# Peptides against a protein of PDB entry 2MBZ, part 13

Target 1, 143 residues: chain A of PDB entry 2MBZ
Amino acid sequence: GINLTPEEKFEVFGDFDPDQYEEEVRERWGNTDAYRQSKEKTASYTKEDWQRIQDEADELTRRFVALMDAGEPADSEGAMDAAEDHRQGIARNHYDCGYEMHTCLGEMYVSDERFTRNIDAAKPGLAAYMRDAILANAVRHTP

## One batch from the design tools (peptide; made by RFdiffusion4, then SolubleMPNN)

Design b1_p10_1_s1 (from b1_p10_1, 7 letters changed)
Fold by OpenDDE base, seed 4:
Structure b1_p10_1_s1 (fold): chain B 143 residues (1-143), chain A 10 residues (1-10)
Amino acid sequence: as target 1 above (143 residues)
Amino acid sequence: PDLLALMTTI
């Protein structure tokens, strides 16, 4: 799991407990390359690394919310760029994330109610907006 | 705080 003390975990993740999903993640994805890569990369992460990752996630959320508030379509250049940054962030921090993988993740955001509820806590409809932006970004980058 | 990246990966 995440190599932090309980106190550090609370400081970084707050009320969200990532450990509660560890067993399910292993059951569903434990035999995938993505899971292996993520475990290998994150094994050496410090508290500062995890905090940076959370900060990046917060920034991305703020960007998407701002786009929605501005009325920008999910297939706008701004929304697609935010989706691209999201993809690249996953690739840097966790596992190789191509456009097909990214679209699968986007679909999960709207298909798994747990993801939808957590994402939409920032703004109703955010999960669907992100899914659409991810798909649009993938399409424009597919030869 | 948004935990999207964390939930997506872990």
Scores: peptide ipSAE 0.097, ipTM 0.778, DockQ to the pose 0.193; fails the geometry check
Fold by OpenDDE base, seed 1:
Structure b1_p10_1_s1 (fold): chain B 143 residues (1-143), chain A 10 residues (1-10)
Amino acid sequence: as target 1 above (143 residues)
Amino acid sequence: PDLLALMTTI
């Protein structure tokens, strides 16, 4: 799990408690390489590491929102590049994330209301936009 | 806060 004090967790995640999903994550993914990799990587993460991860997520969200506000298609170079950075960020911080995995994550963002709600908090329709960008990026890299 | 990267593990 996340090796932070309650105070540190609050500082990084606010009112969101990632530990509330630990059991579900284990039930769904506990036997996968992704789960193993994530547990191994995050076991050594400090408060500063988790904060950097949050900062990266915030920056990526801002990029996608800016693209949407500009009217750029989700299959634009800008949107696909943002999707690629998203994939690479997952790979660095959590687990190996190929294009197939990334596409599956994108579908989850629009099919699981919990993800949709959290993502769309930044901008309505963001989850769908991200999913489309993720798919487009995957297609251009695996024709 | 954007918890996308963290929630990706779910």
Scores: peptide ipSAE 0.100, ipTM 0.775, DockQ to the pose 0.169; fails the geometry check
Fold by OpenDDE base, seed 3:
Structure b1_p10_1_s1 (fold): chain B 143 residues (1-143), chain A 10 residues (1-10)
Amino acid sequence: as target 1 above (143 residues)
Amino acid sequence: PDLLALMTTI
C-alpha cells in the first residue's frame, strides 16, 4: 500500500485513513489495468510525492469552489478546463484516464456517498458540479 | 487536505 509511517500518513491525510479502503479497492478493481498502473506508479512515492498530490487536489478544489461562487456554469470554459486538469492529474499520478473513464469517476463522485461527503466538505454541491464539468469536458473532446 | 486522489480508485 502507501509506504509511509503512521505518523507520515497522519501528516499527509489527517484523520482520513486510506488503509480502511485498501481491501475494498482490491476486491473491486484489483483485476483492472488502472489498478495495476496505480500500484506500479505509487510504489516509489515518498511522503513528499503524496503531499504534492494532495496539494494539487486542494488547488483544484479551490478552483472549482471559486467557479461556483462566481456563478460560472459547470459547462463553462473555466469549469471544463479545471475538469481537464483533473483528468490529466489522474493520468500523471495514477493511471491512464481517458474521457470515458473520467466520466465514470464523475458519476462515482455523486453516487457513492463516501465520495460525495468527502468532496462536499469544501462546499455543498461540489461533487455534482465536478461531475457536470467532467461530463461537459468529455463531450467537447468527443464531438 | 482533499482526499480525492486517495479515493480515486475506490
Scores: peptide ipSAE 0.096, ipTM 0.774, DockQ to the pose 0.170
Fold by OpenDDE base, seed 2:
Structure b1_p10_1_s1 (fold): chain B 143 residues (1-143), chain A 10 residues (1-10)
Amino acid sequence: as target 1 above (143 residues)
Amino acid sequence: PDLLALMTTI
């Protein structure tokens, strides 16, 4: 769990309450290495750590939006680089994230409406764009 | 928030 006060959680996550999903995450992923690793890593996270993670996510979102606005295809170097940074960010902050895992996450972004809704809040179609960029990045790194 | 990985990490 996230060891922040309600006030701190609001400061970091705003109106989003990650605790709402704790039980579902445990039920779906509780037996995976990813879950174990994330619980172990995040157990020591401070408010500042969580804020950094949110800031990184926001920056990545802005990068993808900018790429879309510029008309760059999802398999462009810029989009694939952003996808790679996303993968590496997950690896640093949460769990080992290989390219196969990353592609699975990308698919989840378009298959789970909760992810799609939250991602596309920044720009319609962003989730699909990210999924495509993630896949392209995986392909180029696994020839 | 973006939820990029939260629903698999929390």
Scores: peptide ipSAE 0.100, ipTM 0.786, DockQ to the pose 0.200

Design b1_p10_1_s2 (from b1_p10_1, 8 letters changed)
Fold by OpenDDE base, seed 4:
Structure b1_p10_1_s2 (fold): chain B 143 residues (1-143), chain A 10 residues (1-10)
Amino acid sequence: as target 1 above (143 residues)
Amino acid sequence: PDLLGLMTYL
């Protein structure tokens, strides 16, 4: 799990409690390489590491919202680049994230209402926009 | 912070 005190967890994650989903995540993904890699990597993370991850997520959200506000298509260079940065962030911080894996995550963002609700809190339709950008980025990188 | 990074766990 997250190697932080309750106070540190509150400081980093606020109202979102990742521990609430640990059992479900284990049930769904516990036998996958991604789960193993994530647990091994994050076991050594400090409060500063988790804060950096949250800051990166905030930055990415702002980028996508700005693209939507500017009317940039989800298959624009800007949107695809943001999707690529998202993929690379997952790969760096959690588990190997190829383009197929990334597209599966994008589909989850629009098919699981919990993801959709949480993502769209920043801007309505953001989850769908991200899914489309993720797919477009995967297509341009797939021979 | 937003939930993008953490939501990738699910």
Scores: peptide ipSAE 0.086, ipTM 0.768, DockQ to the pose 0.177
Fold by OpenDDE base, seed 1:
Structure b1_p10_1_s2 (fold): chain B 143 residues (1-143), chain A 10 residues (1-10)
Amino acid sequence: as target 1 above (143 residues)
Amino acid sequence: PDLLGLMTYL
């Protein structure tokens, strides 16, 4: 799991407790390369590392929200670039994330109510917008 | 977890 004290976990993740999902994650994905990569990478993460990851997430969320507020289509260059940064961030921090994997994640964001609820806390419809941007970005990079 | 602070594998 995440090697942080309860206090550190709260400082970084707030009310979200990733440990609540550890068993489910292991059950569903424990035999995948992505899971193994993530466990190996994150094993050495400090509080500062996790905080950086959260900061990156917050920044990306703000970008998507701003795009939505501006009325930019999910297949706009701006939205697709944000999706690309999202993919790269996953690859950097957790596991190799190709475009197919990314589109699967995007679909999960709208099909799993837990993800949808969490994402849409920032703005209603954000999960769907992200999914659409992720798909558009994948398409443009898969000629 | 993914960049949104969610467990990536949910």
Scores: peptide ipSAE 0.084, ipTM 0.780, DockQ to the pose 0.217
Fold by OpenDDE base, seed 2:
Structure b1_p10_1_s2 (fold): chain B 143 residues (1-143), chain A 10 residues (1-10)
Amino acid sequence: as target 1 above (143 residues)
Amino acid sequence: PDLLGLMTYL
């Protein structure tokens, strides 16, 4: 898991405590390849690694918000590119993330109120916008 | 974690 000190965890994640969800995640996904890959990759992560991941997430959030503020459709090139970067970020940092997996994650963002609440904290409707962009990106990359 | 917190596979 995340082997940071409590102080380091606070510095990186703030008031969010990922450890609160460890048991649920294991119960739901513990037998999946994604879970295994994530645990294997993150086991070696330093505080700086986690901070980088958070910074990347924050940047992507701002990017999506900017697209929404500009009135860009979720199936615009800009939104789909942001979705692609999100997918690739998951692949680099956590687990192999194909387009099918990505679309499932997008749907989770709107169906799990915890994700919706956290994402929409940046801008109302952001989770739905991301879901739509993720789907559009998957479609355009489907042969 | 995924955007603004929760783990990607939650």
Scores: peptide ipSAE 0.085, ipTM 0.779, DockQ to the pose 0.202
Fold by OpenDDE base, seed 3:
Structure b1_p10_1_s2 (fold): chain B 143 residues (1-143), chain A 10 residues (1-10)
Amino acid sequence: as target 1 above (143 residues)
Amino acid sequence: PDLLGLMTYL
Protein backbone atom coordinates (compact mmCIF):
# COMPACT_ATOMS: atom_id res chain seq x y z
CA GLY B 1 0.00 0.00 0.00
CA ILE B 2 0.99 3.57 0.68
CA ASN B 3 4.34 3.80 2.45
CA LEU B 4 3.37 6.36 5.09
CA THR B 5 3.03 6.25 8.84
CA PRO B 6 -0.49 6.32 10.25
CA GLU B 7 0.08 9.93 11.25
CA GLU B 8 1.26 10.91 7.78
CA LYS B 9 -1.70 9.14 6.18
CA PHE B 10 -4.07 11.10 8.36
CA GLU B 11 -2.35 14.36 7.50
CA VAL B 12 -2.70 13.68 3.78
CA PHE B 13 -6.01 11.83 3.49
CA GLY B 14 -7.82 12.88 6.64
CA ASP B 15 -10.84 10.76 7.46
CA PHE B 16 -10.55 8.85 4.19
CA ASP B 17 -8.66 5.60 4.75
CA PRO B 18 -7.43 4.15 1.46
CA ASP B 19 -6.38 0.97 3.25
CA GLN B 20 -10.04 0.08 3.69
CA TYR B 21 -10.29 -0.42 -0.06
CA GLU B 22 -6.99 -2.17 -0.73
CA GLU B 23 -8.49 -5.65 -0.96
CA GLU B 24 -11.37 -4.52 -3.16
CA VAL B 25 -8.98 -2.67 -5.49
CA ARG B 26 -6.78 -5.74 -5.79
CA GLU B 27 -9.78 -7.95 -6.52
CA ARG B 28 -11.19 -5.58 -9.15
CA TRP B 29 -8.03 -4.29 -10.82
CA GLY B 30 -5.12 -6.43 -9.67
CA ASN B 31 -4.61 -8.06 -13.06
CA THR B 32 -4.69 -4.82 -15.09
CA ASP B 33 -1.78 -2.88 -16.55
CA ALA B 34 -3.05 0.25 -14.84
CA TYR B 35 -2.77 -1.38 -11.44
CA ARG B 36 0.77 -2.56 -12.09
CA GLN B 37 1.84 0.84 -13.41
CA SER B 38 0.35 2.59 -10.42
CA LYS B 39 2.08 0.28 -7.96
CA GLU B 40 5.39 0.85 -9.69
CA LYS B 41 5.09 4.65 -9.78
CA THR B 42 3.73 5.16 -6.29
CA ALA B 43 6.18 2.80 -4.59
CA SER B 44 8.69 5.64 -4.26
CA TYR B 45 6.21 8.38 -3.33
CA THR B 46 6.87 10.36 -0.19
CA LYS B 47 4.39 12.16 2.00
CA GLU B 48 5.15 15.30 0.01
CA ASP B 49 4.36 13.50 -3.23
CA TRP B 50 0.98 12.32 -1.96
CA GLN B 51 0.22 15.78 -0.62
CA ARG B 52 1.01 17.30 -4.01
CA ILE B 53 -1.36 14.85 -5.67
CA GLN B 54 -4.10 15.78 -3.22
CA ASP B 55 -3.45 19.48 -3.83
CA GLU B 56 -3.79 18.91 -7.57
CA ALA B 57 -7.13 17.20 -7.00
CA ASP B 58 -8.33 20.10 -4.86
CA GLU B 59 -7.33 22.59 -7.53
CA LEU B 60 -9.22 20.64 -10.17
CA THR B 61 -12.28 20.52 -7.95
CA ARG B 62 -12.18 24.28 -7.52
CA ARG B 63 -11.95 24.76 -11.28
CA PHE B 64 -14.99 22.61 -11.96
CA VAL B 65 -17.00 24.25 -9.21
CA ALA B 66 -16.14 27.67 -10.62
CA LEU B 67 -17.28 26.58 -14.07
CA MET B 68 -20.57 25.30 -12.69
CA ASP B 69 -21.13 28.48 -10.70
CA ALA B 70 -20.52 30.51 -13.84
CA GLY B 71 -23.12 28.47 -15.70
CA GLU B 72 -20.66 27.07 -18.22
CA PRO B 73 -21.93 23.89 -19.87
CA ALA B 74 -20.00 20.68 -19.33
CA ASP B 75 -19.07 20.64 -23.01
CA SER B 76 -17.59 24.14 -22.90
CA GLU B 77 -13.93 24.61 -23.72
CA GLY B 78 -13.23 25.43 -20.10
CA ALA B 79 -14.87 22.29 -18.79
CA MET B 80 -13.28 20.06 -21.42
CA ASP B 81 -9.86 21.58 -20.68
CA ALA B 82 -10.30 20.82 -17.01
CA ALA B 83 -11.23 17.26 -17.91
CA GLU B 84 -8.13 16.99 -20.08
CA ASP B 85 -5.94 18.22 -17.23
CA HIS B 86 -7.53 15.60 -15.01
CA ARG B 87 -6.70 12.88 -17.53
CA GLN B 88 -3.11 14.07 -17.83
CA GLY B 89 -2.76 14.20 -14.06
CA ILE B 90 -3.75 10.55 -13.82
CA ALA B 91 -1.18 9.75 -16.50
CA ARG B 92 1.62 11.57 -14.67
CA ASN B 93 0.89 10.20 -11.23
CA HIS B 94 -0.53 6.72 -11.72
CA TYR B 95 -0.97 5.05 -15.10
CA ASP B 96 -1.46 5.65 -18.80
CA CYS B 97 -4.96 7.03 -19.09
CA GLY B 98 -6.47 7.13 -22.56
CA TYR B 99 -9.79 8.67 -23.40
CA GLU B 100 -11.68 5.39 -23.18
CA MET B 101 -10.27 4.74 -19.73
CA HIS B 102 -11.13 8.28 -18.73
CA THR B 103 -14.75 7.92 -19.82
CA CYS B 104 -14.99 4.73 -17.79
CA LEU B 105 -13.72 6.59 -14.75
CA GLY B 106 -16.26 9.34 -15.35
CA GLU B 107 -19.07 6.82 -15.45
CA MET B 108 -17.83 5.33 -12.20
CA TYR B 109 -18.13 8.76 -10.57
CA VAL B 110 -21.90 8.66 -11.05
CA SER B 111 -22.53 4.91 -10.76
CA ASP B 112 -20.60 4.24 -7.54
CA GLU B 113 -22.30 6.08 -4.71
CA ARG B 114 -19.05 6.26 -2.75
CA PHE B 115 -17.49 8.39 -5.47
CA THR B 116 -20.64 10.42 -5.95
CA ARG B 117 -20.95 11.31 -2.28
CA ASN B 118 -17.29 12.21 -2.00
CA ILE B 119 -17.21 14.38 -5.13
CA ASP B 120 -20.55 16.07 -4.52
CA ALA B 121 -19.37 17.13 -1.09
CA ALA B 122 -17.80 20.08 -2.89
CA LYS B 123 -20.94 20.87 -4.87
CA PRO B 124 -24.12 18.89 -5.58
CA GLY B 125 -24.07 17.55 -9.10
CA LEU B 126 -20.32 17.91 -9.51
CA ALA B 127 -19.81 14.21 -10.25
CA ALA B 128 -22.32 14.32 -13.09
CA TYR B 129 -20.79 17.54 -14.41
CA MET B 130 -17.32 15.99 -14.39
CA ARG B 131 -18.60 12.86 -16.13
CA ASP B 132 -20.18 14.97 -18.84
CA ALA B 133 -17.04 17.07 -19.29
CA ILE B 134 -14.88 13.95 -19.46
CA LEU B 135 -17.13 12.50 -22.14
CA ALA B 136 -17.15 15.74 -24.13
CA ASN B 137 -13.37 15.97 -23.96
CA ALA B 138 -13.05 12.39 -25.18
CA VAL B 139 -15.42 13.05 -28.08
CA ARG B 140 -13.53 16.13 -29.26
CA HIS B 141 -10.32 14.09 -29.33
CA THR B 142 -11.85 11.26 -31.35
CA PRO B 143 -11.45 12.10 -35.09
CA PRO A 1 -12.06 12.97 1.01
CA ASP A 2 -10.99 14.03 -2.48
CA LEU A 3 -11.35 12.76 -6.02
CA LEU A 4 -7.87 11.30 -6.40
CA GLY A 5 -7.99 9.62 -3.03
CA LEU A 6 -10.98 7.56 -4.05
CA MET A 7 -9.80 7.09 -7.63
CA THR A 8 -6.56 5.43 -6.62
CA TYR A 9 -8.31 2.94 -4.36
CA LEU A 10 -11.61 2.03 -6.05
Scores: peptide ipSAE 0.084, ipTM 0.772, DockQ to the pose 0.188

Design b1_p10_1_s3 (from b1_p10_1, 8 letters changed)
Fold by OpenDDE base, seed 5:
Structure b1_p10_1_s3 (fold): chain B 143 residues (1-143), chain A 10 residues (1-10)
Amino acid sequence: as target 1 above (143 residues)
Amino acid sequence: PDLLGLMTTI
């Protein structure tokens, strides 16, 4: 699990407990390279590392929300660039994330209600917007 | 905070 004290976890994640999903994650993804890479990378993460990751996620969320509020299509350059930054962030922090993997994650954001609810807390429809931007970004980088 | 990064691994 995440190597933080309960106090540190609360500071970073608030009322959300990521460790409550540990068993399910292992059951679903335990045999994947992504799982292995994530466990290896995050094993050394400090509170500051996790906070940085959350800050990056918050910034990305604000960026997508701003795009939606401006009426920018999910396949706009701005939205696709945000999706690309999201992909690269996953690659840096968790596991190798190619465009196919990223597209699969985007689909999960709209197919699993837990993801949808969490993401859409910032703005209704954000998960779908992100999925569409992720797909568009993948398409523009795939000849 | 947005938990998108953590949710990505679920």
Scores: peptide ipSAE 0.103, ipTM 0.778, DockQ to the pose 0.169
Fold by OpenDDE base, seed 3:
Structure b1_p10_1_s3 (fold): chain B 143 residues (1-143), chain A 10 residues (1-10)
Amino acid sequence: as target 1 above (143 residues)
Amino acid sequence: PDLLGLMTTI
């Protein structure tokens, strides 16, 4: 699990309680390679590491919002590049994330209301925009 | 903060 004090967890994650999902994640994904890799990588993460991960997510969110506000299509080079950075961030911080896996994650962002609600807090429709960009990025890398 | 990274495996 996340090796932080309750105070540290609040500082990093705010009102979101990651412990709320721990059992569900283990039940759904506990036998996957992705889960194992994530647990192995994050076991040594400090508060600063978790904060860095959140900062990266915030930056990516701002980037996607800016693209949407500018009217850039989700299959634009800018949006696909942002999706690629998202994929690479997952690979760096959590588990090996190929284009097929990334596409599955994108679909989850729009099919699981919990993901949709949290993502769209930044801008309505952001989850769908990200899903579309993720799909477009996967397609361009698998012609 | 954005919860995207933390929720990747939900």
Scores: peptide ipSAE 0.101, ipTM 0.776, DockQ to the pose 0.169
Fold by OpenDDE base, seed 1:
Structure b1_p10_1_s3 (fold): chain B 143 residues (1-143), chain A 10 residues (1-10)
Amino acid sequence: as target 1 above (143 residues)
Amino acid sequence: PDLLGLMTTI
């Protein structure tokens, strides 16, 4: 899992403990390339690496919230660009994330209440907005 | 909040 002390985990993730999902993730995705890639890449991550990942996620969240607050549609260039950055962040930090994979993640954000609850903590409806932006971005990049 | 989606798929 994440090779951090309990204190370091708290400093980075707060009350969210990603390790509580380790067994479920392994059961559902343990035989996938994505899982293998993630385990290989993250095995060497330091506290600073995880903090950077969290900072990137927070920044992206703020971007989407700002777009929503501005009334920009989820298929706007701004929203699709944010979705693209989201996809690239996953690819950089965890596993190869193509557009099909990304749309599957987006759908999970609205179909799994655990994801919805966690994401919408920043702003109600954010998960749905992200899903729609992810889909729009995938469409514009997939002829 | 996005970390769960970024890091793992459940």
Scores: peptide ipSAE 0.097, ipTM 0.779, DockQ to the pose 0.208
Fold by OpenDDE base, seed 4:
Structure b1_p10_1_s3 (fold): chain B 143 residues (1-143), chain A 10 residues (1-10)
Amino acid sequence: as target 1 above (143 residues)
Amino acid sequence: PDLLGLMTTI
């Protein structure tokens, strides 16, 4: 689990409470390799590790927003590269994330209203844009 | 907001 004090958790995650979703995540994914890998990797994470992960996520969000603001298509090289970095970040920090897994995550971003709402807080339509970029990136990397 | 502000496996 996330071995941080309540104060540290607030400093890193702010208003988002990951503990709120612990039971649901376990119920849905507890028997998957991804869940086991994530629990195993994150068990040793320090506050600095979690902060780095959050910083990376924030940076990626800013990149996607900037791409949208610039009018870049979701299947542009810039958008696909951002999607690739997203995939690689998941792979480094949480679990093996192939392109099929990544596309599944992208679909979740638009099909689960909680994800859509939280993502689109940065910019309306961001979840759909990310989904499309993720799909495009997967297609270009799948022979 | 931050993507990891969403549990990626939810």
Scores: peptide ipSAE 0.098, ipTM 0.774, DockQ to the pose 0.169

Design b1_p10_1_s4 (from b1_p10_1, 9 letters changed)
Fold by OpenDDE base, seed 3:
Structure b1_p10_1_s4 (fold): chain B 143 residues (1-143), chain A 10 residues (1-10)
Amino acid sequence: as target 1 above (143 residues)
Amino acid sequence: PDLLGLMLTI
């Protein structure tokens, strides 16, 4: 899994414990190509790598919140671009993430209450906004 | 972009 000491894990992930979900992740996704690719890529990740991934996620969260606060629709250029960056980030750090895969992830953000609660900690309705932006971005790239 | 989201899908 994540090759960090308990102290390092706390420094990077804080109150979120990724080990809590390891068994569920393996049970749900262990036979997928995405899981295999992720394990291969992350096997060499350092504390600094995981911190960078967290920082990228935080930045995207701030971008989406700013868009919502500005009243920009989820299908605006800005929101779709943020969704595209999210997709590319997944591809760079974890596994190949096409537009269909990305839309499935977006749906999970609103259908699994654990994701919804965690995402909406930044702003109520953020998970739904992200899902809508992800869908819009996928549509514009698959006419 | 959520850590929980990434962890549960990889």
Scores: peptide ipSAE 0.108, ipTM 0.783, DockQ to the pose 0.199
Fold by OpenDDE base, seed 1:
Parts: sequence; C-alpha cells; structure tokens
Structure b1_p10_1_s4 (fold): chain B 143 residues (1-143), chain A 10 residues (1-10)
Amino acid sequence: as target 1 above (143 residues)
Amino acid sequence: PDLLGLMLTI
C-alpha cells in the first residue's frame, strides 16, 4: 500500500484517496501478477516517488489534451506515441504492461464511469481518445 | 489527475 502519512497523501493526491479503492482492487485483481508486482514495487515508494508518478501522469494528460486540441486523430503518430509512453510508465511504476493489458485498460477507461469521470475532468472525451490511441498503438506493435 | 495506475493497483 501507500506508505505515506495522511498529510503526505493529501499533498500528492489532493482530494483523490487511493485507499478508498483498496478493497475493490484486491477483490478484482488480488490474484494477478500485476497486483503482486505493484505491491512489491510501491512498498518502497516515498512521497517523492509518488509525486513523480503524479507529475508523469499530469504531463501525459496535457500531451493528450494538446493532441485533441490540435485535432490530431487518435491513431496519429503523436497520439500512438503518447499511448506508448503511457504503457511504459505503467510498466516502470506499477506492473508489466503488455499491449494486451494496455488495451484492456483502455476499454476500462470508457466502460467504468469512475475512470471516465476522472479522466474527462481534464477534457471531455479524453478517456475515449486515450482508449483509441492505446488500441492504435497496440495494433501497430502487434499486427 | 490520471491516477489510472493508482486506481488499478492500490
């Protein structure tokens, strides 16, 4: 779990409380390698580590929003590259994330309203755009 | 706040 004080958690995540999802995450994914890997990796994370992860996520969000604002298709090189960076970020910070896994995550972003709401807070339709970019990136790497 | 990994793993 997140080894931070309540103050540190607030500093990094603000009003979002990851702990409120711990039980559901365990129920859904507790028997997966992804869950095990995440627990092992994050056990040593400091406040600074979590802040870096948050900063990376914010940067990626801005990148996708910029692509959308520019009218770039979700299957453009720019969008697919952003999706690839997203996949690699998950792999570095949380668990091994292949293209199949990434595509499944993308589908969850549009099928689970909680994810959709959180993502689209940056820009309406962002979750769908990310899903499409993730899928396109997966296709180009696994034809 | 694209805490997608967080919602999935923690």
Scores: peptide ipSAE 0.107, ipTM 0.792, DockQ to the pose 0.210
Fold by OpenDDE base, seed 2:
Structure b1_p10_1_s4 (fold): chain B 143 residues (1-143), chain A 10 residues (1-10)
Amino acid sequence: as target 1 above (143 residues)
Amino acid sequence: PDLLGLMLTI
């Protein structure tokens, strides 16, 4: 779990309450290596660590939005690079994230309305754009 | 915040 006070959680996550999903996550993914790794890594995370993770996510979101606004296709070098950075960020902060795992996450972003809603809050269609960029990045790295 | 992947990683 996230070992922050309610005040700290609000400071980092705002109105989003990650604790609401803890049981579902355990039920769906509790037997996976990803879940184990994330629990082990995050057990030692401080408020500053979580804030860094949020900042990284926000920065990535801004990059993708900028690419979309510029009309860059999701399989452009810029979009694929952003997808790669996203994959690497997951690997550093949470769990080993290969390209297949990453593509599965991308599909989840468009298949689970909760993810879609949260992502598209920044820009409509962002989740689909990310999914496409993630797939393109995976393809170019696994010829 | 975007919270990409958080619902899976927590």
Scores: peptide ipSAE 0.105, ipTM 0.785, DockQ to the pose 0.191
Fold by OpenDDE base, seed 4:
Structure b1_p10_1_s4 (fold): chain B 143 residues (1-143), chain A 10 residues (1-10)
Amino acid sequence: as target 1 above (143 residues)
Amino acid sequence: PDLLGLMLTI
């Protein structure tokens, strides 16, 4: 799991408890390359590493919310660029994330109500907006 | 983009 003390975990993740999903994650994804890669990479992560990852996630959320507030379509250059940064962030921090995988993640954001509720806490409809932006970004990058 | 989105996929 995450190599942080309970206190450090609270400082980084706050009210969100990643440990409560550990068993489900293992059950659903434990036999995938992505799971293996993530476990190998994150095994050496410090508290500062995890905090950076959370900060990046928060920044990306703010970007998408700002795009929605501005009325930018999900297939706008701005929205697609934000989706690309999201994909690249996953690739740097967790596992190889190609465009096909990214679209699968986006679909999960709207298909699993837990994801939808968590994402839409920032702004209603954000999960759907992100899914659409992810798909648009994948399409423009597919030869 | 969010904690849940990342943790449930990695």
Scores: peptide ipSAE 0.101, ipTM 0.777, DockQ to the pose 0.196

Design b1_p10_2_s1 (from b1_p10_2, 6 letters changed)
Fold by OpenDDE base, seed 4:
Formats: C-alpha cells, structure tokens, sequence
Structure b1_p10_2_s1 (fold): chain B 143 residues (1-143), chain A 10 residues (1-10)
C-alpha cells in the first residue's frame, strides 16, 4: 500500500485519498496476480516514487486533453500512442498489463460512474476518448 | 489527475 505519512500523502495526492478505496480494491482484485504484483511493487515506493507516478498520470491526462482539443480521432496514431504509454505506465508501476487487461480498464472508465466523473473532471468525454484510444491501440497490436 | 484512474486501483 501507500506507506506515506499523512503529510506526504497530502503533498502528493492533495485532496484525493487513495486509502478510501482499500477495502473495495481488495474485494474486487484481492485474489488476482495484478493485485499481488501491485502490492509487491508499491510496498517499497517512497514519496518521490508516488510523486513521479502522479506526475506521469497528470502528463498523460494533459496529453489526451490536447489530442481532444486538436480534434484528433481516438484511433489516430497520437491517441493510440498515448494509450500505449498509459498501458506501459501501468505495467511499469503496478502490474503486468496486457492489451486485454488494458481494454477492460478502459471499459471500466466508462462503466463505473466514479471513474467517469473523476476523469471527465479534466475534460468532458475524456473517459470515453481514453476507452476508444485504448481499444484502438489494443486492436493494432493484436493481429 | 488522481492516480487511481491510471491503474484502476491501488
């Protein structure tokens, strides 16, 4: 889990409290390899590690928003590349994330209203755009 | 953006 002091957590996550989801995460994912891998990797994360991960997430958000603002289709190379970086970021920081898993995550972003609202806070329709880009990226990498 | 949307969970 996130082994930071309350002060460190605030500095990295601000008003967002990831610990509020611990029970639900365990219920939904507790018996999966992804959960095991995530727990193993994150156990050693420092404040600086979490800050880096958060910065990566913010950067990716800005990148998707910029693509949308530019009118780039979700199946454009730019959007699919952003989706690929999203997938690779998950793999690097949390758990092995194949294209099937990534597609499932994308679907969750539009089917779980909590994710949808939080993602779309950056830009309306962002969750759907990401889902579509994730799917397109998965398709192009699955001949 | 909150970290949880990236990984789907913590």
Amino acid sequence: as target 1 above (143 residues)
Amino acid sequence: MPLYWLAGYF
Scores: peptide ipSAE 0.157, ipTM 0.796, DockQ to the pose 0.442; fails the geometry check
Fold by OpenDDE base, seed 3:
Structure b1_p10_2_s1 (fold): chain B 143 residues (1-143), chain A 10 residues (1-10)
Amino acid sequence: as target 1 above (143 residues)
Amino acid sequence: MPLYWLAGYF
């Protein structure tokens, strides 16, 4: 679990409660290497670490929204670069995230309504745009 | 925006 007080969790995550999903995550992925890596990395995370991760997510969201507003397609250089930064952010903060794993995550963003609702709160259709950019980025990096 | 990639997949 996240080693923050209820007050600290609210300050970082707001109305979103990550603890709500802890049991489901452990049940579904508790025996994977990715889960092990994530638990090892996040075990020492402080409030400022979690805040940094949230800030990175917010910045990436703003980039994708700006690309959509500018009419850039999801397979544009800008959109694919944003997707690449997203992949690298996951790798840096949680677990090794190859292109195959990343495409699976992208598909989850549009197939799990919980993710879709949370992502599209910033802009309707953002989850689908991210999924398409993630796929395009994976394709350009796979001969 | 919430840290969505920790919800339902981690």
Scores: peptide ipSAE 0.122, ipTM 0.777, DockQ to the pose 0.384
Fold by OpenDDE base, seed 5:
Structure b1_p10_2_s1 (fold): chain B 143 residues (1-143), chain A 10 residues (1-10)
Amino acid sequence: as target 1 above (143 residues)
Amino acid sequence: MPLYWLAGYF
């Protein structure tokens, strides 16, 4: 999977172990274009690449939390822009992510308790907020 | 927050 030493993996991911889910991911996504694209892109990633991606994820999390704390609705321009950046980040780093795919991911964030628990660790209700922002962003980009 | 949870892909 990830071409890092155990020490490098710990430095980047800390207590979260992405390899723990490799088998489940292969079972659920192994025959998809997204899986193939992700494997091809990430095969060349260095520790610095993975760290950059984690930093981007953390920044996005802080941005959504700040929007929630400010009372901005999930269909605000700010929240939808954050959702758009999220979509583009997935496309850049992992696999082609259109608005339909993005909305499916958003629904998974609230339907799979593992995602919900992990996302809401930053702030309760964050997963639902992200899902709603993702949907709103998709709507504004669909004539 | 872990990357793969935000991306929705492990």
Scores: peptide ipSAE 0.122, ipTM 0.789, DockQ to the pose 0.415
Fold by OpenDDE base, seed 2:
Structure b1_p10_2_s1 (fold): chain B 143 residues (1-143), chain A 10 residues (1-10)
Amino acid sequence: as target 1 above (143 residues)
Amino acid sequence: MPLYWLAGYF
């Protein structure tokens, strides 16, 4: 699990406890390269590392919300650039994330209600917007 | 406070 004290976990993640999903993640993905890479990388993460990851995610969320509020389509350059930054962030912090992997994640955001509810807490339809932006970004980078 | 970034675990 995440190597933080309960207090540190609360400070970084609030009421969301990532360790609640440890068993499910292991059962579904425990034999994948992505899982191994993530466990290896995050094993050394400090509270400051996790906080940085949270800050990056919050910033990206605000960026997508701003794009939606501005009426920018999900296949706009701005939305696709945000999707690319999301992909690169996953690659830096967790595991190698190619465009196919990224599109699969995007699809999960709309097909798994748990992710949809989490993401759409910032703005209704955000998960679908992200999925569409992720797909558009993948298409433009793999013609 | 729950973050979709950790969705990458699934």
Scores: peptide ipSAE 0.146, ipTM 0.781, DockQ to the pose 0.442

